# Peptides against a protein of PDB entry 5OK6: the designs that were tried, part 63

Target 1, 215 residues: chain A of PDB entry 5OK6
Amino acid sequence: ELPGLDSQWRQIENGESGRERPLRAGESWFLVEKHWYKQWEAYVQGGDQDSSTFPGCINNATLFQDEINWRLKEGLVEGEDYVLLPAAAWHYLVSWYGLEHGQPPIERKVIELPNIQKVEVYPVELLLVRHNDLGKSHTVQFSHTDSIGLVLRTARERFLVEPQEDTRLWAKNSEGSLDRLYDTHITVLDAALETGQLIIMETRKKDGTWPSAQL

## One batch from the design tools (peptide; made by RFdiffusion4, then SolubleMPNN)

Design b2_p15_7_s3 (from b2_p15_7, 5 letters changed)
Fold by OpenDDE base, seed 2:
Structure b2_p15_7_s3 (fold): chain B 215 residues (1-215), chain A 15 residues (1-15)
Amino acid sequence: as target 1 above (215 residues)
Amino acid sequence: ERIVVTDEQLAAASA
């Protein structure tokens, strides 16, 4: 059932539990297309439930690059293209107005950066490859806060590397150079890894030599 | 450690 307009406004815009609530690491937030949200604001502020300003179902179509993978368009800006709502507020709006049929929610996580919390709208997509099969990439999503150690473990798992096999990572740069990811305790952010970047997992040879030593 | 490699060198080392 649709609550009263004042109740909707208080529930969604409440600074303690609504849109203005503090970010907490690990929590889920959801994107709402800005135009729809503004239409909703106008509707609930108008005080007339029979108003022509009724927003209808939530439709985030303009935020998506495609309807196959439901990837976000690049370069979307908070406050201009979308608003962020905590999970509770999102679920209220969906329950009241519905979500466009077949369209998935745009869920994102709050991450902890050195000085701030942020909703990670664009996680890093890395292309994982083996040194001996550069043509077969596995695209894997990582948080900027994930460690290089996690990237390495993920690569080992995806390529079914046995525990006794010694492996290490290289990042391919746009200039064609390879940077060795020595420190596995630094983050994806600290390593300045970017979406679409090729990450090469090198496996040590049985003779104890590294393939890269021949470069 | 940074290694400057060509695509050909990388392909050859990967073989």
Scores: peptide ipSAE 0.272, ipTM 0.844, DockQ to the pose 0.900
Fold by OpenDDE base, seed 3:
Structure b2_p15_7_s3 (fold): chain B 215 residues (1-215), chain A 15 residues (1-15)
Amino acid sequence: as target 1 above (215 residues)
Amino acid sequence: ERIVVTDEQLAAASA
């Protein structure tokens, strides 16, 4: 049963778990398509439960670029294309109105940046490759707050690198040159790594030389 | 360290 319209408004907008509550690192937030949300606002503000302004089920179809991988469209803007809701508020709306059949929730995490907490709507998708097999990529998502060390460990795991093998990373830049990722303690953000960027894992040769030393 | 490398050069160095 739908709660009263005023109760819905208070729960979603002004509640302890409302839209405007402080962000907390590690918490889950959810995207709601802006037009649906505005329709819901109009419905609950109208005060008539039988109004023609009933929003129906949540439909985030316009936020997705595909219905296979459920990737978000590029360049979506908070407040224009979507609103962000805390997990509790999202679950209330879904329980009241439902979610369009077959659509997954768009869950994102709050991350801690040096001076701000932010919902990370777009994690960084890196293309991990080995220096000796550039044609075989593994696409892996990373937070902007993840370390280069984590990227390296992830690459080693995906490529089944033995613990005794020495490896290092190179980032291919837009100009086609390679920049070595020396510091494994900096973040993906600090290294200015971008979605779709090729990251090359170089493995040290048995003779102790690096393949790149021959370039 | 920045190197300008073609995919062919990188593949050749890996061989």
Scores: peptide ipSAE 0.251, ipTM 0.834, DockQ to the pose 0.715
Fold by OpenDDE base, seed 5:
Structure b2_p15_7_s3 (fold): chain B 215 residues (1-215), chain A 15 residues (1-15)
Amino acid sequence: as target 1 above (215 residues)
Amino acid sequence: ERIVVTDEQLAAASA
């Protein structure tokens, strides 16, 4: 059942628990398509629950580039294409208006960067490959705040590397050269890794030599 | 460490 219009506005738009609340690292926030949200604002601010401004169910279709993996379109801008709501506010709207059938919620995490907290709308998608099979990539999403160590562990897991096998990472740069990722404690952001970048996991040979030593 | 290699060289070393 829909609550009163003033109650809806207060629950969603307030500065303590709604849209304007402070970001906290690790919390989930949700994207809402901007036009729907503006329609909802007009509806609740209008004061007439029977108004023709009723927004209907939440429909984020225009934010998706595909309905297969539900990836977001590139270049979406907060405040222009979508608004961000904390989990509680999102769940209220979904409860009141529903979500378009078949659409998943667009959930994102707050990340802590050196001088700012933000909702990470676009995590980094890396192409993980083995040195001996460059044509077989695994696309994996990472936060900008994830360590290179996590990227390495993830690669080892995806490729079923045994614990006793020694591995290291190389990033293919824009010039076609390989940069070795020595420091596993730096972040994806610190390493300046980008979406679509090829990350090569090198496995040490049984003879104790590295494949790259032959390059 | 930066290694300047072609895709062909990388493929050959991986074989």
Scores: peptide ipSAE 0.241, ipTM 0.827, DockQ to the pose 0.806
Fold by OpenDDE base, seed 1:
Structure b2_p15_7_s3 (fold): chain B 215 residues (1-215), chain A 15 residues (1-15)
Amino acid sequence: as target 1 above (215 residues)
Amino acid sequence: ERIVVTDEQLAAASA
């Protein structure tokens, strides 16, 4: 059964636990398509439960670029295309109105940036490759706050690199140059890595030389 | 360290 309209409004919009609550690192927030949310606001503010302003089920279809991988469209803007709700508020809305059949929730994490918390709507998708097989990429999603060390570990795991093998990373730039990612303690953000960027894992040869030394 | 590498050089080094 749907709660009363005033109760719905207070539950979702209450600044203590609702949409306006403080962001906390590691928490999950969810995207809701803006027009649906505005329809819901109009419905609950109208005071008539039988109003023609009933929003129906949550439908985020316009936020997705595809219905296969459920990737978000590029360039979506908070407050224009979507609103962000904390997990509790999202789950209430889904419980009350439902979610469009087959659509996954758009879950995102709060990340800690210097002096600010932010919901990371667009994590970085990197194309991981080996230096000796550039045609076989593994697309892996990383947070901007993830370390280059994590990227390297992930690459090693994906390519089944043995513990005794030495590896290092190179980022391919749009200009065709390669930048070596020396510092494994900096973040993906600090390294200015971008979605779709090719990250080359170089493996040291048995003779102790690096393949890149021949370039 | 920045290396300017052509796609051909990358392919050759990968061989």
Scores: peptide ipSAE 0.275, ipTM 0.840, DockQ to the pose 0.903

Design b2_p15_7_s4 (from b2_p15_7, 7 letters changed)
Fold by OpenDDE base, seed 1:
Structure b2_p15_7_s4 (fold): chain B 215 residues (1-215), chain A 15 residues (1-15)
Amino acid sequence: as target 1 above (215 residues)
Amino acid sequence: EIIKVSDEQLEAWSK
C-alpha cells in the first residue's frame, strides 16, 4: 500500500536516508530516470492520491543502451537524465510503485576521491588479455579507485596463473604504444585507464626473460 | 617504459 503523499515526500527527499543525505564511501546508490522522478515529485506535491499524475512503475529503459547486458548509455548526466537515491529511498520507491518487469536496478557505489566523494556511475571496463593470446579477452569492471595491483591479481586469477609465475601489466594506448604499469599501488584513475582499453598481462618465461624483450 | 608496437608486432607477439 502507498503511504501518504507527504510521508513519501519526506522519506525520499528529506529523510535520514533521503536524496539529499551525505555520500558515504562504499554505500550503494541507485539511478532513477529523471522524467519518472519528476512525475513522482509532481504527484506527491499535488496532494491528491487519485491524481492523473500518478507516475506508475519505475522505468529506467531510456537509461540503458541494451536489454541484454543492461549497460548504461554513455554520457548520461545527473540531474538531467537521472536522479541518484540512497539504497533505502530506492527500496521504498520500488516497494510503493514497482520496477518495470525484467529490468534490473541500476546500483552504483560511492567512491572516495582525494577531495570529493561521488557515486561512480561509470566504472572502468578493462579488456584483460595474455601477451601470447590477444584474441581471448576477459572484460572486467574496476572502480577508478581500484589499484593496479587488484587489476593484476584479477588478471592472474582469470588466466589461472600459478603463484610461482611472475607477471606484469601493459596498457595499450591509442597511439600504438604499450605503457608498462610499474606501480601497482596507484589507482586505475591515476594510471588514466579507460573503458575498452586493452590490458596485457605478460608472463615471465622459464628462462627468466620477458616476452616483451622481443618487441 | 613505453614500447612502440605496431599491430603487426602485437599479432606476432600473440602467436
Scores: peptide ipSAE 0.272, ipTM 0.894, DockQ to the pose 0.924
Fold by OpenDDE base, seed 5:
Structure b2_p15_7_s4 (fold): chain B 215 residues (1-215), chain A 15 residues (1-15)
Amino acid sequence: as target 1 above (215 residues)
Amino acid sequence: EIIKVSDEQLEAWSK
C-alpha cells in the first residue's frame, strides 16, 4: 500500500536513513534516474495523491547503454542524470511504485578513498591475460580500493594456476610499455589502472627464470 | 620496473 505523501517524503529525504544520510564504506546504494525522482518529488510535495504528477514505476532505462549486460552509460553525473539512495530508501520506493519489468536495480558500493567516502558508480574493468596467450582475455571488475594482490589472486584463479607456480603482474600502459605491478599491497587506484587496461600475468619458468627476461 | 616493448616483441613473448 502507498503511504501518505508526507510520510513518503520523510522516509526518503531524511538525513538519518534517507537520501541525505552519511555514506558508510561497504554499504549498498542505488541509482535512480533523475527525471523520475524529480517527478516523485513533485508528486509528494503537491499533497494530492490523485494528482497527474504520479511518477509511475521506476524506470532507469536512460542510464543503461544496453539491455543485455545492463552496463551504465559513460559520463553519468550525480544530481544531473541520477540520484543515489541508500538500500532502505530504494526498497521503499520499489515497494511503493515498482521497478520497470526486466530492469535490474543499479546497486553500487560505498568505498573509502583518502579522506572521503564515495559511491563507486564505475568500478574498474581489467582485461586479464597470460603472458603466453595475450589473445585470451578475462574481463573482471575491481574496485579502485581493491589491492593488486586481489587482482593477482583473481588472475591465478581464472587461469587455474597451481599453488606452487610463481606469478606476477604487468600492466600495459598507454605508451605500449609494460609496468610491473611489484607492490601487491597498493590499490588499483594507487597503481592508476583504468577500465579496458591489459593486465598480463607472467608465470615463472621451471628453471627459476622469468619469461620477461627475454624482452 | 618498466619494460618498453613493441607489439612484435609482445607477440613473440606470447609464443
Scores: peptide ipSAE 0.263, ipTM 0.888, DockQ to the pose 0.916
Fold by OpenDDE base, seed 2:
Structure b2_p15_7_s4 (fold): chain B 215 residues (1-215), chain A 15 residues (1-15)
Amino acid sequence: as target 1 above (215 residues)
Amino acid sequence: EIIKVSDEQLEAWSK
């Protein structure tokens, strides 16, 4: 059952569950396609529940580049293409109007950058490979705030590296060079890693030498 | 540490 129009407006736009609430690191927010949201605003502000302005179910189809992996289109802009809602507000809208059949929710996390909190709409997708098998990649998403240490641990896990094996990372840059990711305490952002970038995990040889010494 | 590598060098490294 749909609540009253004024109640809908207050729950979504205002208060602790509203769109204007402060961002908090680690919280989930959801994307809503802008035209749908504007239609909803017009509906609830119109004061007539029987009006032709009823928005129907949430349909985020225009935000997706594909319906297989449900990847977002590149270059989407907040306030132009989509609106961000806190989890509570999103769940209210879904409960009231539904979500288009088969579409997943577009959930994103709030991250804390040095001077700002932001919903990370586009996490970094890295191509993880081993130095001795560059043709076999694992695509893994990371936050810009994740450490290089986490990237290394993730690579070790994906490649089933034994605890006693010593490993390190290299990033292939656009200039055709390998940049060694020596400091594991810096973030993906600090290392300037980008989506689609090849990250090479080098494993130390049994003789104690590094394979990269031959490059 | 930056190592300039060609695609051929990377392929050779992967063998």
Scores: peptide ipSAE 0.270, ipTM 0.892, DockQ to the pose 0.914
Fold by OpenDDE base, seed 3:
Structure b2_p15_7_s4 (fold): chain B 215 residues (1-215), chain A 15 residues (1-15)
Amino acid sequence: as target 1 above (215 residues)
Amino acid sequence: EIIKVSDEQLEAWSK
């Protein structure tokens, strides 16, 4: 059963526990399609529970580019296309109104950036390849806050690199050049890596030479 | 360290 309209408004819009709650790193937040949310606002502010303004089930269909992989459309803007709710508020809305059948929740994590917390709506998808097999990519998602060291470890794991093998990363830039990712302690953000970018793992030869010396 | 490579050079490197 739905709680009272005023109670719904206070629960979801409350600055302490609702959408205006301070972000905390590592917490889960959820996207809600903006038109649905505005319809809900109109419903709960209208004061009539039987109003024609009833929003129905949460429907995030317009946020997805596909209903197979449930990827978000590119270029979605907070406050225009969606609102962000903390997990508690999201779960309340889902319990009250339901979620459209078959749609997954759009869960995202709060990340810590220099001097600010942000919900990371778009993690970076990198194309990991080996220098000797550029045609065989592994698409892997990373946070902007993940280190290049994590990218390297992930690449080594995906390619089953033995611990004794020495490896390093190159990023293919927009100019077609290779930028060596020398510092493994900087973040994906600091390295300015972008979604769809090719990241080449180079493996050192047994003779101690690097394959890139031939470029 | 930046290496300017052509697509042909990258393809050759991948062989």
Scores: peptide ipSAE 0.268, ipTM 0.891, DockQ to the pose 0.918

Design b2_p15_8_s1 (from b2_p15_8, 7 letters changed)
Fold by OpenDDE base, seed 5:
Structure b2_p15_8_s1 (fold): chain B 215 residues (1-215), chain A 15 residues (1-15)
Amino acid sequence: as target 1 above (215 residues)
Amino acid sequence: REIIKVSDEELKKKL
């Protein structure tokens, strides 16, 4: 059952648990398509529940580039293309209006950067490869706040590297050269890794030499 | 940071 219009507005727009609440690292927020949200605002502000301004089901279709992998379009802007809601507010709207059939929620995490908290709408997609099989990539998503150590562990897991094998990472840069990711304690952001970037996992040879020493 | 200048062709041949 739909709550009263004033109750809906207060529940979604409040500064403690609604749209205006402070961001907290690790929390989930959800994207809502901007036109739908504006239609909802007009509806609840109009004061008539039977108004022709009823927004209907939440439909984020315009935010997706595909309905197979449900990837977001590139270059979406908060406040222009979508609004962000905390989990509680999102779940209220979904319970009241529904979500378009078959469409997944667009859930994102709050990340903590050195001077700001933000919802990470676009995590980094890295192309992980082995040095000896550059043609076989594994696309893996990482937060900008994830460590290079996590990227290395993830690569080792994906390639089924034995625990005794020594491995290290190289990033292919925009010049086509390889930058060694020596410090595993820095973040993906600190390493300036970008979506679509090739990350090469090098495995140490049995003779104790590195394949890259021949380059 | 260690930087290796290598072409894609050289990379495919040596690695």
Scores: peptide ipSAE 0.150, ipTM 0.833, DockQ to the pose 0.925
Fold by OpenDDE base, seed 2:
Structure b2_p15_8_s1 (fold): chain B 215 residues (1-215), chain A 15 residues (1-15)
Amino acid sequence: as target 1 above (215 residues)
Amino acid sequence: REIIKVSDEELKKKL
C-alpha cells in the first residue's frame, strides 16, 4: 500500500534512512534514474495522489549500456543522471512503485577513502592473466580500496595456484610497458589501476628464476 | 620502480 505523500517524502528525503543520511563504509546504496526521481518528488510534493504526476515504476534503463550484463554507462554523474539512496529508502520506493520488469537494482557499496566516504559507482574491472597464457583473461571486479595483496590472492585462486608456488603481479601501463606491483599493501587506487587494465600474474619457475628475467 | 619495456609481440613470444 502506498503511504501518504508527506510520509513518502519524509521517509525518502529525510530521517535516519533518507537520501541525506551519512555514508558509512560497507553499506549498500542504490542508483535511481534522475528523471524518475524528480517525477516522484513532484508527485509527492503536489499533495494529490490522483495527480497525473504519478511516477510509475522505477526505470533505470537510461543508466545501462546493455541489458545483458547490466553494466552502467560510463561517465554518469550523481545529481545529473542519478540519485543515490540508502538501501532502506530504495526498498521503500521499490515496494511502493515497483521496478521495471526484468531490470536489476543498481546496488553499490560505500567505500572509505583517505579523506572521504563515497559510494563506489564504478568499481575497477581488472583483466587477470597468467604470464604463460596471456590469451586467457579473467575479468574480476575490485574496489579502489582493495589491496594489491587481495588482487594477487584473487589471481592465485582463479588460476588454482598451489600455496607453495611463488607469484607476483605486473600491470600493463598506458605506454605498453609492465609495471611491477611489488608493494602488496597499497590499494588499487594507490597503484592507479584502471578498468580494462591487464594484470599479469607471474609464477616463479621451479629452477627459482622468474620468467620476466628473460625479458 | 621495476619497469619492463616490452612490446605485446615480444611479451607473447618470450613468456
Scores: peptide ipSAE 0.153, ipTM 0.832, DockQ to the pose 0.928
Fold by OpenDDE base, seed 1:
Structure b2_p15_8_s1 (fold): chain B 215 residues (1-215), chain A 15 residues (1-15)
Amino acid sequence: as target 1 above (215 residues)
Amino acid sequence: REIIKVSDEELKKKL
């Protein structure tokens, strides 16, 4: 059942878990399409339950590039294309109005950067490959705050690398050359890795030589 | 920083 309009407004905008709540690292936030949210604002601010202003179910269709993988369109802007809500506020709106049938929620995490928290709307999608099988890629999402060490561990796991096998990463750069990701303690952001970038996992040969020494 | 200059064709042939 829908609560009173003033109660809805207070809960979503001014509540302890409202839109203006401070960001905290690791928390989940959700995207809501801007036009729907503005329609909801108009509805609850109008003071009447006029059905003509009723926003209906949350519909994020315009934010998705496809309905198969449910990927976001590129270049979406906060405050223009969508608003961000804390998990509690999102769940209230979904419980009151529903979510369009078949659409997944657009959940994102707050990440900690050196001087700011932000909701990471676009995590980095890397193409992980083995040096000896460049045709078989695994697309994996990483946070900009994830370490290169995590990327390497993830690649090792995906390719079923034995614990005794020595491995290292190379990133294909914009010039078409390979940059070695030597420091595993830096982040994906610090390494300037981008979505769609090819990351090559090199496995050391049994003779102790590296395949890349032949390049 | 180790950089290997390799063309896509060379990469596919050698790795």
Scores: peptide ipSAE 0.154, ipTM 0.832, DockQ to the pose 0.914
Fold by OpenDDE base, seed 3:
Structure b2_p15_8_s1 (fold): chain B 215 residues (1-215), chain A 15 residues (1-15)
Amino acid sequence: as target 1 above (215 residues)
Amino acid sequence: REIIKVSDEELKKKL
């Protein structure tokens, strides 16, 4: 059963537990398609539960690039294409109106950046390759707050690198050259790594030389 | 940072 319209508005829009709630690192937030949300706003502000403005089930179809992998479209803008709701508010709306059949929730995490929290709508998708097999990429998602050390560990794990093997990373830049990711303590953000960027894991040769020394 | 300027063709040939 739907709560009273005023109760819905207060629950979703209040600054303590609703849309205006302060962001906290590690918390889950959810995307809601903007047109649906605006129709919901009009419905609950209209004061008539029998109004033709009833929003129906939450439908985020326009936010997805595909219905197979449920990847978001690129270039979506908060406040224009979607709104962000904290988990509690999202679950209320889903409980009241439902979610379109077969659509997954669009869950994202709050990350801590220098002096600000942000919902990370677009994690960085990197293409991990080995220096000796550039044609076999592993696509892996990372937070902007993840360290280069984590990227390296993830690459080593994906490529089944033995603990005794020495490895390092190179990023292919926009000029097509390779930038060595020397500092493993900086973040993906600090390294300015972008989605679709090729990251090459170089493995040291048994003779102690690096393959890149031949370049 | 160490920067290597290599073409895609050179990269495929040498690595």
Scores: peptide ipSAE 0.144, ipTM 0.828, DockQ to the pose 0.926

Design b2_p15_8_s2 (from b2_p15_8, 7 letters changed)
Fold by OpenDDE base, seed 2:
Structure b2_p15_8_s2 (fold): chain B 215 residues (1-215), chain A 15 residues (1-15)
Amino acid sequence: as target 1 above (215 residues)
Amino acid sequence: REIIHISDEELEKKL
């Protein structure tokens, strides 16, 4: 059942779990297509539940570049293309209006950056490969706040590297050269890693030499 | 900063 229009507005905009709620690291937020949200605002502010301004079900179709992987379009801007709602507010709207059939929710996490909390709408997708098989990539999503150490651990896990095997990472840079990711304590952001970037896991040879020493 | 300057073609041949 739809609550009263004033109650909807208060719950979504001004509630403790509303749109203006402070961001907290690790929390889930959801994208809502802006035109739908503006239609909803007009509906609830109009004060007439029988008005022609009823927004219908949430439809985020215009935010997606594909309906297979449900990837977001590049370059979407908060406040222009979408609004961000905390999980509670999102779930209220979905409960009241529904979500377009077949569409997944667009869930994103709040991350802690050095000076700001941000909803990470675009996490980094890295192409992980082994030095000896560059043609077989594993696409893995990382937060900008994830450490290079986590990227290395993830690569080791994906490639089933044994604990006794020594490994290190290289990033293919924009110049086509390889940058060694020797500091595992810096973040993906600090390393300036980008979506689609090739990350090469090098495994030390049994003779104690590195494959890259032959380059 | 450790940088290896290598072409994609050379990389594929050596690794």
Scores: peptide ipSAE 0.151, ipTM 0.825, DockQ to the pose 0.862
Fold by OpenDDE base, seed 3:
Structure b2_p15_8_s2 (fold): chain B 215 residues (1-215), chain A 15 residues (1-15)
Amino acid sequence: as target 1 above (215 residues)
Amino acid sequence: REIIHISDEELEKKL
């Protein structure tokens, strides 16, 4: 059963678990398609539960680029394409109106940046390759707050690199050149790594030389 | 940072 319209509005917009709730690192937030949310606002503000403004089930279809992998479209903008809700508010709306059948919720995490918390809607998807097999890529998702050290460890794990093997990373830059990711303590954000960027893991030769020294 | 200026074609031939 749906709560009273005023109660819905207070819970989602003005409540302790509402849309304007302060962000906290590690918390889950959810995307709601903007047109649906605006329809819901009109419905609850209208004061008539039997009105033609009933929003129906939450449908985020327009936010997805595909219904196979459920990846978000690129370039979506908060406040224009979607609204962010904290987990409690999202769960209320889903319990009241339902979610479109077969459609997954769009869950994202709050990350801690140097001066602000932000919901990370677009984690970075990197293309990991080995220097000696550039044609075999592995797409791996990282937070902007993840260290280059984590990227390197992940690459080593994905490629089954033995602990005694020495490895380092190169990023293909916008000019088509390779930038060595020397500092493993900086973040993906600090390194300005972007989705779709090629990251090459170089493995040191048994003779102690680096393959890149011949370039 | 160390930068290697190489074309994709050259990279594929050398690595």
Scores: peptide ipSAE 0.156, ipTM 0.830, DockQ to the pose 0.858
Fold by OpenDDE base, seed 1:
Structure b2_p15_8_s2 (fold): chain B 215 residues (1-215), chain A 15 residues (1-15)
Amino acid sequence: as target 1 above (215 residues)
Amino acid sequence: REIIHISDEELEKKL
């Protein structure tokens, strides 16, 4: 059931529980296409529920690169292309207006950076490979706040590395050289890893030598 | 900081 227009406005825009609420690390927020949201604002502020300004169902189509992988377009800007809503507000809007058929919600997490909380709209997508099979990549998403240790563990798991096998990571840098990710306690952000970057997992040989020692 | 300077072609040949 659609609540009254004033009630809709209060539920979604309320600074304590709505769009303007403080960000909390680990919480889910959702993207809403800006034009739809502005249409909704105009509708609920107009005071006439039968107005021609009715926004219809939520349609985030313009935010997606394609309807296959449902990846976001690059370079989207908060307040210009989309608004961020906390999970409760998003679910209210979806319940009231619906979401375009077949279109997934755009859910993102709040991350804690050294001095700020931020909704991480663009997690880092790394291309994980083994040193002996560079042609077979596994794309994995990581938060900027994830540790290099997590990247290494994820690579080991993905490549089915046995616990007794020693592994380490190399990042292909912008100069085409390899930087060893020796500190596993720093974050993806601290390591300045970027989407599309190749991360090479090197496995130590049984003879105790590293393959990279031959480079 | 451990850095290996290698071309893509060399990397593909050696690893």
Scores: peptide ipSAE 0.157, ipTM 0.830, DockQ to the pose 0.847
Fold by OpenDDE base, seed 5:
Structure b2_p15_8_s2 (fold): chain B 215 residues (1-215), chain A 15 residues (1-15)
Amino acid sequence: as target 1 above (215 residues)
Amino acid sequence: REIIHISDEELEKKL
C-alpha cells in the first residue's frame, strides 16, 4: 500500500534525508528520469490518490544509450534529464511504485573534489592493455578521484600479474604518443585521463630491462 | 614527463 501523499512528499523532498540533503563522499545516489519525477510530484501535490496523475513504475529507459550494458547517454543534465536521490529516497520510491521490469537502478557515488562534493554520473572508462598484446583490451571504470596506483593495481589483477613482476603504465595521448604515468599517487583527474583512452601496462623483462627501452 | 614518440604501426610491431 502507498503511504499518504503528504508522507511521500515529506519523505522524498526534504533537506535532511531526501533530495535536498547534503552530499557526503562515498554515499550512493540514484538517477530518476525527470519526466517520471515531475509526474510523481504532480501526483502527490494533487492530494488525490486515485488521480489520473499516478506516475506508475519508475522508467529510466530514456537515460540509457543501450539495454545491453545499461550505459547512460552522454550529455545528460541534472534537473533537465534526471534528478538525483539519496539511497533511502530511491528505495522508498521503488518500494512504492516499482522499477520498470529488467531495468537496473542507476547508482552513482558522491566523490570529493578539492572544493566540492558531486555525484559522479560519468566515471572514466579506460581501455587497459598489456604491452605485448595491444589488441586485447579490458574496459574498466574508474572514478576521477581514483589514484593511478589503483589503475595499476587493477590492471595487474585483470592480467593476473604475479606479485614479483614489476609493472608500470603508459597512456596513449591525443598526439598518438605514449605518456608514462610515473606518479602513481596522482588521481585519474590529475593525469587528465579520458573515457576510451588506451592505458598500456608494461611488464619488466627477466633481464631487468623494460620493453619500452627499445622504442 | 617521460614521453615516447611512436606511430601506431611501429608500436604494434615493437611491443
Scores: peptide ipSAE 0.159, ipTM 0.832, DockQ to the pose 0.871

